# Peptides against a protein of PDB entry 9GMZ, part 205

Target 1, 343 residues: chain A of PDB entry 9GMZ
Amino acid sequence: TGFPLELLTRPATERLAYFENYTVAHPRLKEVYEILMRTIAEPAGASFIFVYGASGVGKTTLRLRVEQKLTELALPKLESDRARVPVVGIEAIAPESRYFNWKEYYTRALITLEEPLIDHKFDYGVRGISRDNFGKINVESKVVAPALRRALENALIHRHPDVFFVDEAQHFGKVASGYKLQDQLDCLKSLANMTGILHCLLGTYELLTFRNLSGQLSRRSVDIHFRRYCADSPEDVQAFKSVLLTFQQHLPLAETPNLVDHWEYFYERTLGCIGTLKDWLKRVLSDALDREATTITLKDLQKRALSVAQCQKMFKEIQEGERQLSETEADVQNLRSALGLGA

## One batch from the design tools (peptide; made by RFdiffusion4, then SolubleMPNN)

Design b2_p21_7_s1 (from b2_p21_7, 6 letters changed)
Fold by OpenDDE base, seed 2:
Structure b2_p21_7_s1 (fold): chain B 343 residues (1-343), chain A 21 residues (1-21)
Amino acid sequence: as target 1 above (343 residues)
Amino acid sequence: VEELAKEIDAENWPPLVRPPP
């Protein structure tokens, strides 16, 4: 149906906000969403879900959509259980040092769990954690990481979210040694086991390094590959063109731009990643609205495109991740063949 | 392409309120 035509008479800020808030429910996003929602509902004894895929594929959009849906589904239960939080979502920060800052991680998780709207006051059993008059959590600098962990364990048990999301989870892997990485994974595993809360780690293909380091995590994890659209697949090309068509209908401009005719250029500069595409179109739309332009042109697109060098680097990282997954699938097939199970 | 675009548009996912950064 396209954007509401009334937007053409509205301020540029409202027109931009419309497009920013619009989510294209593209086939790959919908597929991964359905798998993730099903896995959260029926984890079958899994303690972890790994969602991996290219940067800009849409993992954060997936997370936010699942958070929204879990919140919606929990509303009837939240009226009876005011202590419950349906979902917790945090972003892992890249460590400034060779050490992951667990104190900051636990603090962010506690702050996110303790939304101001939760009337039920929880005692963390830890000195130096307080709530202000607005319900905001304050953690004193003297509180040590082991105490914050215990506070988070108690909070997760009490609030009982259906899932704990960690976005950019590859940042756990950015440590100086494999032993420290194992200790971090064991720390996360222990948190999931002690709380009984399902953890979903979303990240780039660097997250596969975590999966390979702990054979014990692998046994209690579900893997979800959020694939990009591939130009060698006719179905993926059709889906990518359909996404372009949908976006062109939802750009709040007086004249609908023809994005579909430029699909190869869009593919070249996004590598089939819809998040990258949306962010590019947002920048171009913002520039067009600032100029009071009636449409966007190929020249407007070119001004805000990623460079060829950026795309080449991103593509190399994608190819390495896709290769590692293909080797794992081949190893499973080889194992099946060696066991006398047909291919 | 057009049919799939209609299917995508019909899903009409409500606006994602991003938490403030």
Scores: peptide ipSAE 0.270, ipTM 0.824, DockQ to the pose 0.819
Fold by OpenDDE base, seed 5:
Structure b2_p21_7_s1 (fold): chain B 343 residues (1-343), chain A 21 residues (1-21)
Amino acid sequence: as target 1 above (343 residues)
Amino acid sequence: VEELAKEIDAENWPPLVRPPP
């Protein structure tokens, strides 16, 4: 089934919003979603989940879908427990300085956790944290990071989310030395231990540096690899073509564009990353709607494609991440063989 | 390809309301 045909008579803003809000439940996204949902339901003593994969693979879409589903599942209980928040999700921001801004992180986490819809007013016991008339948290500039941490710990304990999401979590690693990265992980580990809240870090293959630095985190973490589609796999090529077919049916244009016939060009400029594909199609759709076009052409696609140089850079980063994972899998197999457990 | 596209579409994941940036 395609887009609702009534959209063809609606404003360009509504047509674009439809496509922005549309999610292709592609096989790899569904697989990772199911693994993540099971792991959140049964963490088996894990304090962390690491979700890593290429930039533009769809990690933010995964997070938002899990947040939506956890909220939906919690609704019947939220009527009786008005203090509970089922899930909290933030995006980590790259520090402007050589140091991760923990004050900003705790402030964002508190603001996100204490959305205005929470009837139950909680006093954080911290001077300079207040609520406005709309229930939004205001944090005064004088409040120091240790006080914000205590406020967040108390809020997380009181609200008791099933998981705390941190998107773009590789930004914790943007420190001048690997030792400082360990300090950041120990800080996160302490927050998870003090609150009893499961943390899920989503990011690029740069998150593998966290795994390699903290053998203690590795013992209390679950790893989820969100793979791209690979052109050397016939099954992955078929899945990628099926995603293109689904997107072409959900572009709110008068004439359905033939995206599938150009699958190699789409693959070349997305590296099998469906988030990159969606963002590309969104830009092209916006341009088509602005000129009141009936369809999308190859020339329209070419205008908004990533450059070959951008794709080459992204591909090198992917290959290095995939190599590191393959070495780890081989090390596990070698260990199992050495233990007499077989391959 | 077409069968898998139908399966993907049949999942009918509700629209993700992205919080405004």
Scores: peptide ipSAE 0.282, ipTM 0.831, DockQ to the pose 0.804
Fold by OpenDDE base, seed 4:
Structure b2_p21_7_s1 (fold): chain B 343 residues (1-343), chain A 21 residues (1-21)
Amino acid sequence: as target 1 above (343 residues)
Amino acid sequence: VEELAKEIDAENWPPLVRPPP
């Protein structure tokens, strides 16, 4: 099933928006989605979920799909409980300084948690936090990070989301010392424990360093590896080709481009990461629409491809992350074997 | 014979309405 043909008569902005909003339900995304949805429904005493994988694998798409589904499932109950928010999701920002900006984090979390559609007024118990006439949260500059934390704790308790998402969570790890990283972990643990809200941290393989520093998190966390497609797996290559086929049918162009014939080039420049692929195709589609082009050519693709040097750097980061996971899996297997637990 | 790529069924995955930035 391709794009709606009526889009060919629509403005370039609408055609681009269609493709931006389109999601290929590729096998790895479906698998991780199902695991994540099940874990959110039945956390079994877990306080944290870690979702880690390559940059551009599709973690943000996963988050947004889960947020959409949790919202949809909660709608019938939200009519009776107007104080409840089904899900909250934020993106962690890379700190400009050697220190994670907790004030900014708490402020963004509060603003996101308190959508304008929530009619139920809540007193955060903190001076300088208010709602405007449109229900939007305003945080005065005088409000300090410890007060914002208390406000967020109270808001999370009152709104009781099924999960609190933090995307790009590897940015918590960008603190200059291991001690400070432990303090960040303990801060997040305390927030989860004080609120009783399940936290899901999505990030790159750098999140593994964050995960490994806390032996106490290991007992209260579920780990989900969002894998890329690997060229050494025939099944993964087939899935990647199927993603290309699906995208080519959903590019709102008069002539369907043949992306599948260029699958190796797409793989070379995406490393099997579907988010990277989608972002690339989005850029190329935008250029094609700006030129009123009927299709996408290999030259159009080449113009917007990541450089070989960028791909080499990204691949090295992926290989290091995959290596660390493989070593951890081997260590677990060696421990099991040493304990007389079968392989 | 490389198996021909097949379309991925996305019927259960409606368009993501991205919240406005």
Scores: peptide ipSAE 0.039, ipTM 0.706, DockQ to the pose 0.454
Fold by OpenDDE base, seed 3:
Structure b2_p21_7_s1 (fold): chain B 343 residues (1-343), chain A 21 residues (1-21)
Amino acid sequence: as target 1 above (343 residues)
Amino acid sequence: VEELAKEIDAENWPPLVRPPP
């Protein structure tokens, strides 16, 4: 088990692309995937799913795998319903200003909903939204955010995706005041309610601040914590070592590098986040392929590692998020005890 | 470690199809 040996005779670009497209189905990813897929299938009146966890834990990989699976499951229905889009996924952009750019958000969502491969094209009734000769949506600069919102509402109703994904959703929280943040939540809530489309917001622990500001969203949302691997858990350490062993077998190099012997160094520089690990290994693999190297050394790893200062910053952000969740769990237990519900 | 790694490797999901650049 490992990479196809034929890759050793292939161009560096193809060898790198193999590893980029390779996904380790690690335990935490599988667990969150199963919970997310079940929640999408049976939302039970939820209008939102919040998936939160450390930066680089693998949320984007999770999204892409769910998108792939939802598309696969929808294929038989798409043959008969050519207007349907099974899933929509966008990444929220960090605002350059203290204000979230709703115009850009609606435009990107519309462009994503209107893939060139969709045969069934309709007019959204908004002046300045057109299709080019290739079927791509063009949005004129004069189109205002309220008009784009109406176009997106119509598009979502007609395309009826099973879920609307927003990756990096903590960027909705990057606003100048708590009042404006509530308005952002109310805008998203209104979009979900008007369209009947389930929204899944994927983000860092900063998404918890956004989630906690709306007591109304709490009643209509499912929360999914995508945990990192913890060094204080023997089971998590074994899982992390197993991921390293799997990656070392899938690096398309002539000599298999020993990553597992360096597991503590990998843990120190990834904080147990598999996405961070994969991105690190991609950079190191790219450098090795550029040098036509037969293997990866510890020195090659060190050249592309995150700095200790970067890891310390990321770890503080993780600890604050994990603390907030632990306090919330304790508050739930205290509430249950106060209600006379057994622990 | 090796046994758990084999289990994880055996359950690896198929490659993600990236859209062409």
Scores: peptide ipSAE 0.029, ipTM 0.682, DockQ to the pose 0.834; fails the geometry check

Design b2_p21_7_s2 (from b2_p21_7, 7 letters changed)
Fold by OpenDDE base, seed 4:
Structure b2_p21_7_s2 (fold): chain B 343 residues (1-343), chain A 21 residues (1-21)
Amino acid sequence: as target 1 above (343 residues)
Amino acid sequence: IQELAEQIDSENWPPLIRPPP
């Protein structure tokens, strides 16, 4: 079933919002969603989940869908347990400086964890953290990072979320030295251990470097690879075309555009990443609505496409990430030889 | 393609209410 036809009589803002809020449950997203939901329900002693994949594959959509589902599942219990938050999710910010801003991270985490709907005033045990009259958390500028950490630890213990999401978590890896990266890993590990809260880090393939730095983290983490669709797989091509067909039916335009006939061009400019595809279509839809256009043309698509140079750069980054996940037979043999297992 | 699109569409997840940023 396509978009509600009544949208054609609605303002451009409502038509755009419909498409923005529309989520295609594509096979890879569904697969990773089920794995992630199962892992959150039964972490089996894991303290971390790593979800890695290409930029624009749909990791943020995955996170938001899991957050929604965990919230929905918790609602009946939250009526009786007003202290509990079912899930918390933040985006890690790229540091402007050579150092990750832990103060900002803890502040954002506290603010997100303590949304106004939580009637239960919690004392964070830290001076300079308060709730305003609207229940919003206020952090005074004088509060230092170690105090904010303690406040977050106490808040996570008290609110007891099923998972703490950190999106764009590769930004923890953007430190000038391997030692600082290890210290950051140890900091995150300590936070997870002290709170007993499962952490899910979502990010690019740069998370692999982060994940491989700690053998101890390796033993307490579950890895989830969110793959793109590959043009060399007939099944993946079919899935990608089906996603295009679904999107074309859900574009709130008077005439359904034929996106499927241009699937190769869509693939060339998205690298099989559905998030990149959706964001492209949003831009094109916005332009079409601004012009009061009845449909989307190939020229409209071309106007908002990523450049070939951008796609080539993104593809090199993907190939390097996929290569790092491809255990070469040589790597296995080298490990076996180093372990004394022989060839 | 159509069958998979119909399957994907039948499994439509409710709109992601983005929490306000």
Scores: peptide ipSAE 0.124, ipTM 0.736, DockQ to the pose 0.867
Fold by OpenDDE base, seed 5:
Structure b2_p21_7_s2 (fold): chain B 343 residues (1-343), chain A 21 residues (1-21)
Amino acid sequence: as target 1 above (343 residues)
Amino acid sequence: IQELAEQIDSENWPPLIRPPP
């Protein structure tokens, strides 16, 4: 129960890589993973899954674990169907401009879907899309967004993934003045409908605005709330302490640091978000390895902590998201009661 | 996918360790 002790004799790069690749199967991550895997297996006519939660809760880690599992489950079938891709995952990029760059999105999606390892070369029927000698997709600057969309639609139909992941999907909400968020949603709906591929959007509580704007999306979507740990819940505090205990055993240092005794300070600076905690510990571990330190101290933690001002900003964004969800849950209960359905 | 699979085969997903009571 801990890191391999042989890591203590390995280079700092290998020790850091071990911790980077380390994932704690914490209760909220496991719960959301099980719900997401079930929903992908049995979408029940859904075209979208929304996974929303605080920044740094662990949504990217969730995505990567699901991508792994879907790939593993597909391996026996991929031997016979060499055209199939079991899963595709991309990150939506924050636009440098005041509007979402669909051309960049389609280009990244095509590049990710058409990995070099796929023996079956597909012709997209689009001039200016080619493969290099390594099988990598090259898109010429002259190729327009509607042509890239058609190429992606054809690729998704041909490769038939079980799900298309889009991480940081709140960036679809970045629209220029005069554009509606609805237009972005209609574009995504059209892509899902044309391809028959299930889309999973992961992001912050800003994704709730997508859900609320489209009564048609809500009928064809499954919502998954990836909750943080709350300090007012004894069970959540116990889970958070157990995560700290797990991390302290997996820090590749000669002396095991006591993180659990500082749990309140860790909670104050992470807001119960395990991704934020892991990123903090990674920075502190990197500093410790650079100094050839035997352990991590409270001073080392303080040096790499988020500022109180950053935590206060993040906490306001979380409270607003949690409030909107609580109001929605209450509205559903009120509607059920008014319909004569039990609460 | 195969690079992702190889990257992910390197990832451990150990169970959460419970604190002592």
Scores: peptide ipSAE 0.046, ipTM 0.647, DockQ to the pose 0.094; fails the geometry check
Fold by OpenDDE base, seed 3:
Structure b2_p21_7_s2 (fold): chain B 343 residues (1-343), chain A 21 residues (1-21)
Amino acid sequence: as target 1 above (343 residues)
Amino acid sequence: IQELAEQIDSENWPPLIRPPP
């Protein structure tokens, strides 16, 4: 088990691309994947799924894997229903201003729904939205956000995806006031309700602010906590070491580096987040390939590690999110006890 | 560790082809 040995004779770009495209099916990713796939298949009247967890835990990898699987499962139906898009995924952009750019969001969502392979021209009923000769959507600057919303609603109804993914969804929360945050949530809720399309918001623990502000979203949402590996759990430590061993075997280098012996250093600089680990190893691999190095050393790792100050900041953000969840769990238990429902 | 790594590796999902930008 490991990388194809033929890669050692290939260009550095192909060797790097192999590792970039490699995904470790680590236990937490698999668990969250199974929960998410089941929830998408059987939403039970939910309009939203919230997937929250630490930055770099692997939420984007989760999204991409679910998108791939939903596409694979839809292929037999897509032959008969050429209008259908099985899944749509967008990354929310951090607002440059105190206001979320809905016009840009709707435009990007429309562009994503209109992959060039879809032969069926859809008329959005909105002046200034057209397809070019390559099937790419063009949105004229004069098109206002309410018109783009209607176009997106019509496109989502017509294309009928099983889920609409919004990655980095905490960016909706980067607004100056709680009132504006509620308006954003009501806007998303209205889009989900008008289209009948399940929305999955993936984000950091800042996404919990959305859950707390809308008691109405809470009634129609499923929450999925994508946990990091914890050093206080022997099982999580074993899983983290196993992930290191797996990555060690899949680094396309002439000599297999010993990553497992440095597990504590990897944990210190990733906080148990496998996405952060993969990105670190990718940077180190790129540097090694550029030098035509046979292996990766501890010095190579140290050169591309996050600083202690960065890790301390990230850890404070994680601890605050984990605390908010633990308080919510305790509040649920207290509520159950107060209702005479046994704990 | 090795058994779990072998299990994780055996469950490896196909490469994530990033859509071209």
Scores: peptide ipSAE 0.356, ipTM 0.857, DockQ to the pose 0.887
Fold by OpenDDE base, seed 1:
Order: structure tokens, then C-alpha cells, then sequence
Structure b2_p21_7_s2 (fold): chain B 343 residues (1-343), chain A 21 residues (1-21)
């Protein structure tokens, strides 16, 4: 039906927060959500899930919705098993140096795993890891990465989450040499094997490099492609227009802006990525609320749009990722044909 | 468009509770 009309009498901060917290349950997000939830429930001996797609497609939104649902489903069991954490989610940080900071990764993972006010103090078996009086993990500067890894292994075994999420996981790949990337993947594989915890890596199409580096990871991984909406698909165009109409109804403004009539311009500047669209509309809404505007105009949209040069760069990165996936599908078909399995 | 928009709106997930920073 649209936003609650009482928001029009509320402060700009509440109106903006409403839109920020609003999630469009668009068809592609729902599809990927259902696949991911099913795969987490029935991993069939997989140790890894790879979720890849364009920047701004909505991978973080997907993760947060899965985390919410897994937490909700675990609540009845958490009453009896106070040590359990249903899900752990972290974002990988881009390395400032040519080396991935494993010490920081393990520290962040431990902090996130122990953030639930679980009354049960877990002894990590590692000197220099403690909880403060507020239950927060403190890691002394002298604690080395191998000790933090052992602490995380023990914590994951004790807390037994259904899945460990790593968002922005392409940052593992930002290493200057293929050998170092293999060592990082072997480290993650070792962590998954030692703990028995399913790992889900979410990221850009740069995650496809991980498939190419390890035929052993591919045997124990499930792949989920989070596709953008494509302008060459009539169904995708209709879905994208329906998303625009839904956002149009949920912008807390006195006059409903006509976004749908500008769908081609929205598509041009988002490349069919709903996260990019939402972030754009959020910036434009913030500007409109700051000036007490009754609606959003095309000029307001243009002021906060990505530049043509930015869109061209993003589109090249998307096309390269989509090409690599299409080649993999073609390689499977070529392999089938070469094996005498009819096309 | 309208029918799918109504479906998307009716099936909206509850607001994301961001964990405290």
C-alpha cells in the first residue's frame, strides 16, 4: 500500500530511517534467498557456498536477511543451548598492504561470534584473549595470528553456527601473487574442515578466480549467481519497473514522485542493480528532506546519479564477470559434446 | 507492472534490525 502516512508529520531523520530500513522483496532477491536457505539447511557435504554478483546487486541485503531468518529459526533452541550461535557474519576488509591481515580477520570474527551476550564465558585456551566487564572480547597486541586462528577454531566448534558468512570476500583475492591467494584459500579450507562449519563467501565476480585456482574447493562448493536485471529480458524489465513502482510508493514524501516514467534513466545509472538503485534514492530522499521538498524531480535524481564514466566502468566489470560465467557454461557444453553426451 | 509491484509490496520482509555498532 505504501509508506505509513503518519511519517509525513515526523522528523526528517525518522522519514529517512524508514526508507533506509525498507527492503523491497524483489524476485531475484527472493529466488537467491530461497536457494541460499535451502543450501544452508542441506549442504550435501559442501564446506563452501560462493555467492557472487555485480557490486550493488544486493548481496549484503541477502546476507542480513538470511542472518535474521536463521536467528529467528534458532530462537527456540537457544533457550536450551545457550552456547549456540545460529549464524556469524563478517565483512572482509580490503588489505592496506600487499598482504591480507589475518590477525585482524580472526579478531573481527571472534568479536562478532562473541557479541551475543552469552552468559557462558568461553575459555579460548589462548593467553591474551579475555572478556572485559561488558562481555566484549579484548585481544592483546602480543597475540599472534596462529593463536587467534586456534581461538576462532575453538569458538566456532563451541558455538556451532549453521553458517559463517564473509561479505566482500573478493578482498581475499587482492593479493599480488597467485601463490599467496592459494595459501589464503587453503587457510579458509583448513578452518572450515577443522571446525566442520559451513562457510559462505559473498562478493563480486572476482570470486570466480577462487573457482579457477582450486579444483578441490570446487568439489566441496556450491555456487549461487546473484544476477542483476537485464534490459534484454522483457521479464527482467517488468520486474525492474515493478521495483521502481514499489520504491515510488515507499518514499515518505507528500507527493508521490513518478519514477516509473524514468525507468530507462534509472536502468542506465544502476545497470539493473537494486542495491545501487536504493542507495541512489536514499541520497536523493535525504536531499529532498533537507530542503523540505514535497517531491523528487528529475533534476534531483541527476544531481545524485553516478556519472556516465562510473557506469561504463561498472558495466565493463559486470560484462567480464558474466562472460566468465557464460564461458564456464559453454565449457561444460563443450565437455559434454566432447564426451559424446549429446547437446 | 502493478500486479508484481503489489506482490513485492505485500511480501516485503520486516525492517532489517542492524546489530548495534
Amino acid sequence: as target 1 above (343 residues)
Amino acid sequence: IQELAEQIDSENWPPLIRPPP
Scores: peptide ipSAE 0.102, ipTM 0.746, DockQ to the pose 0.891

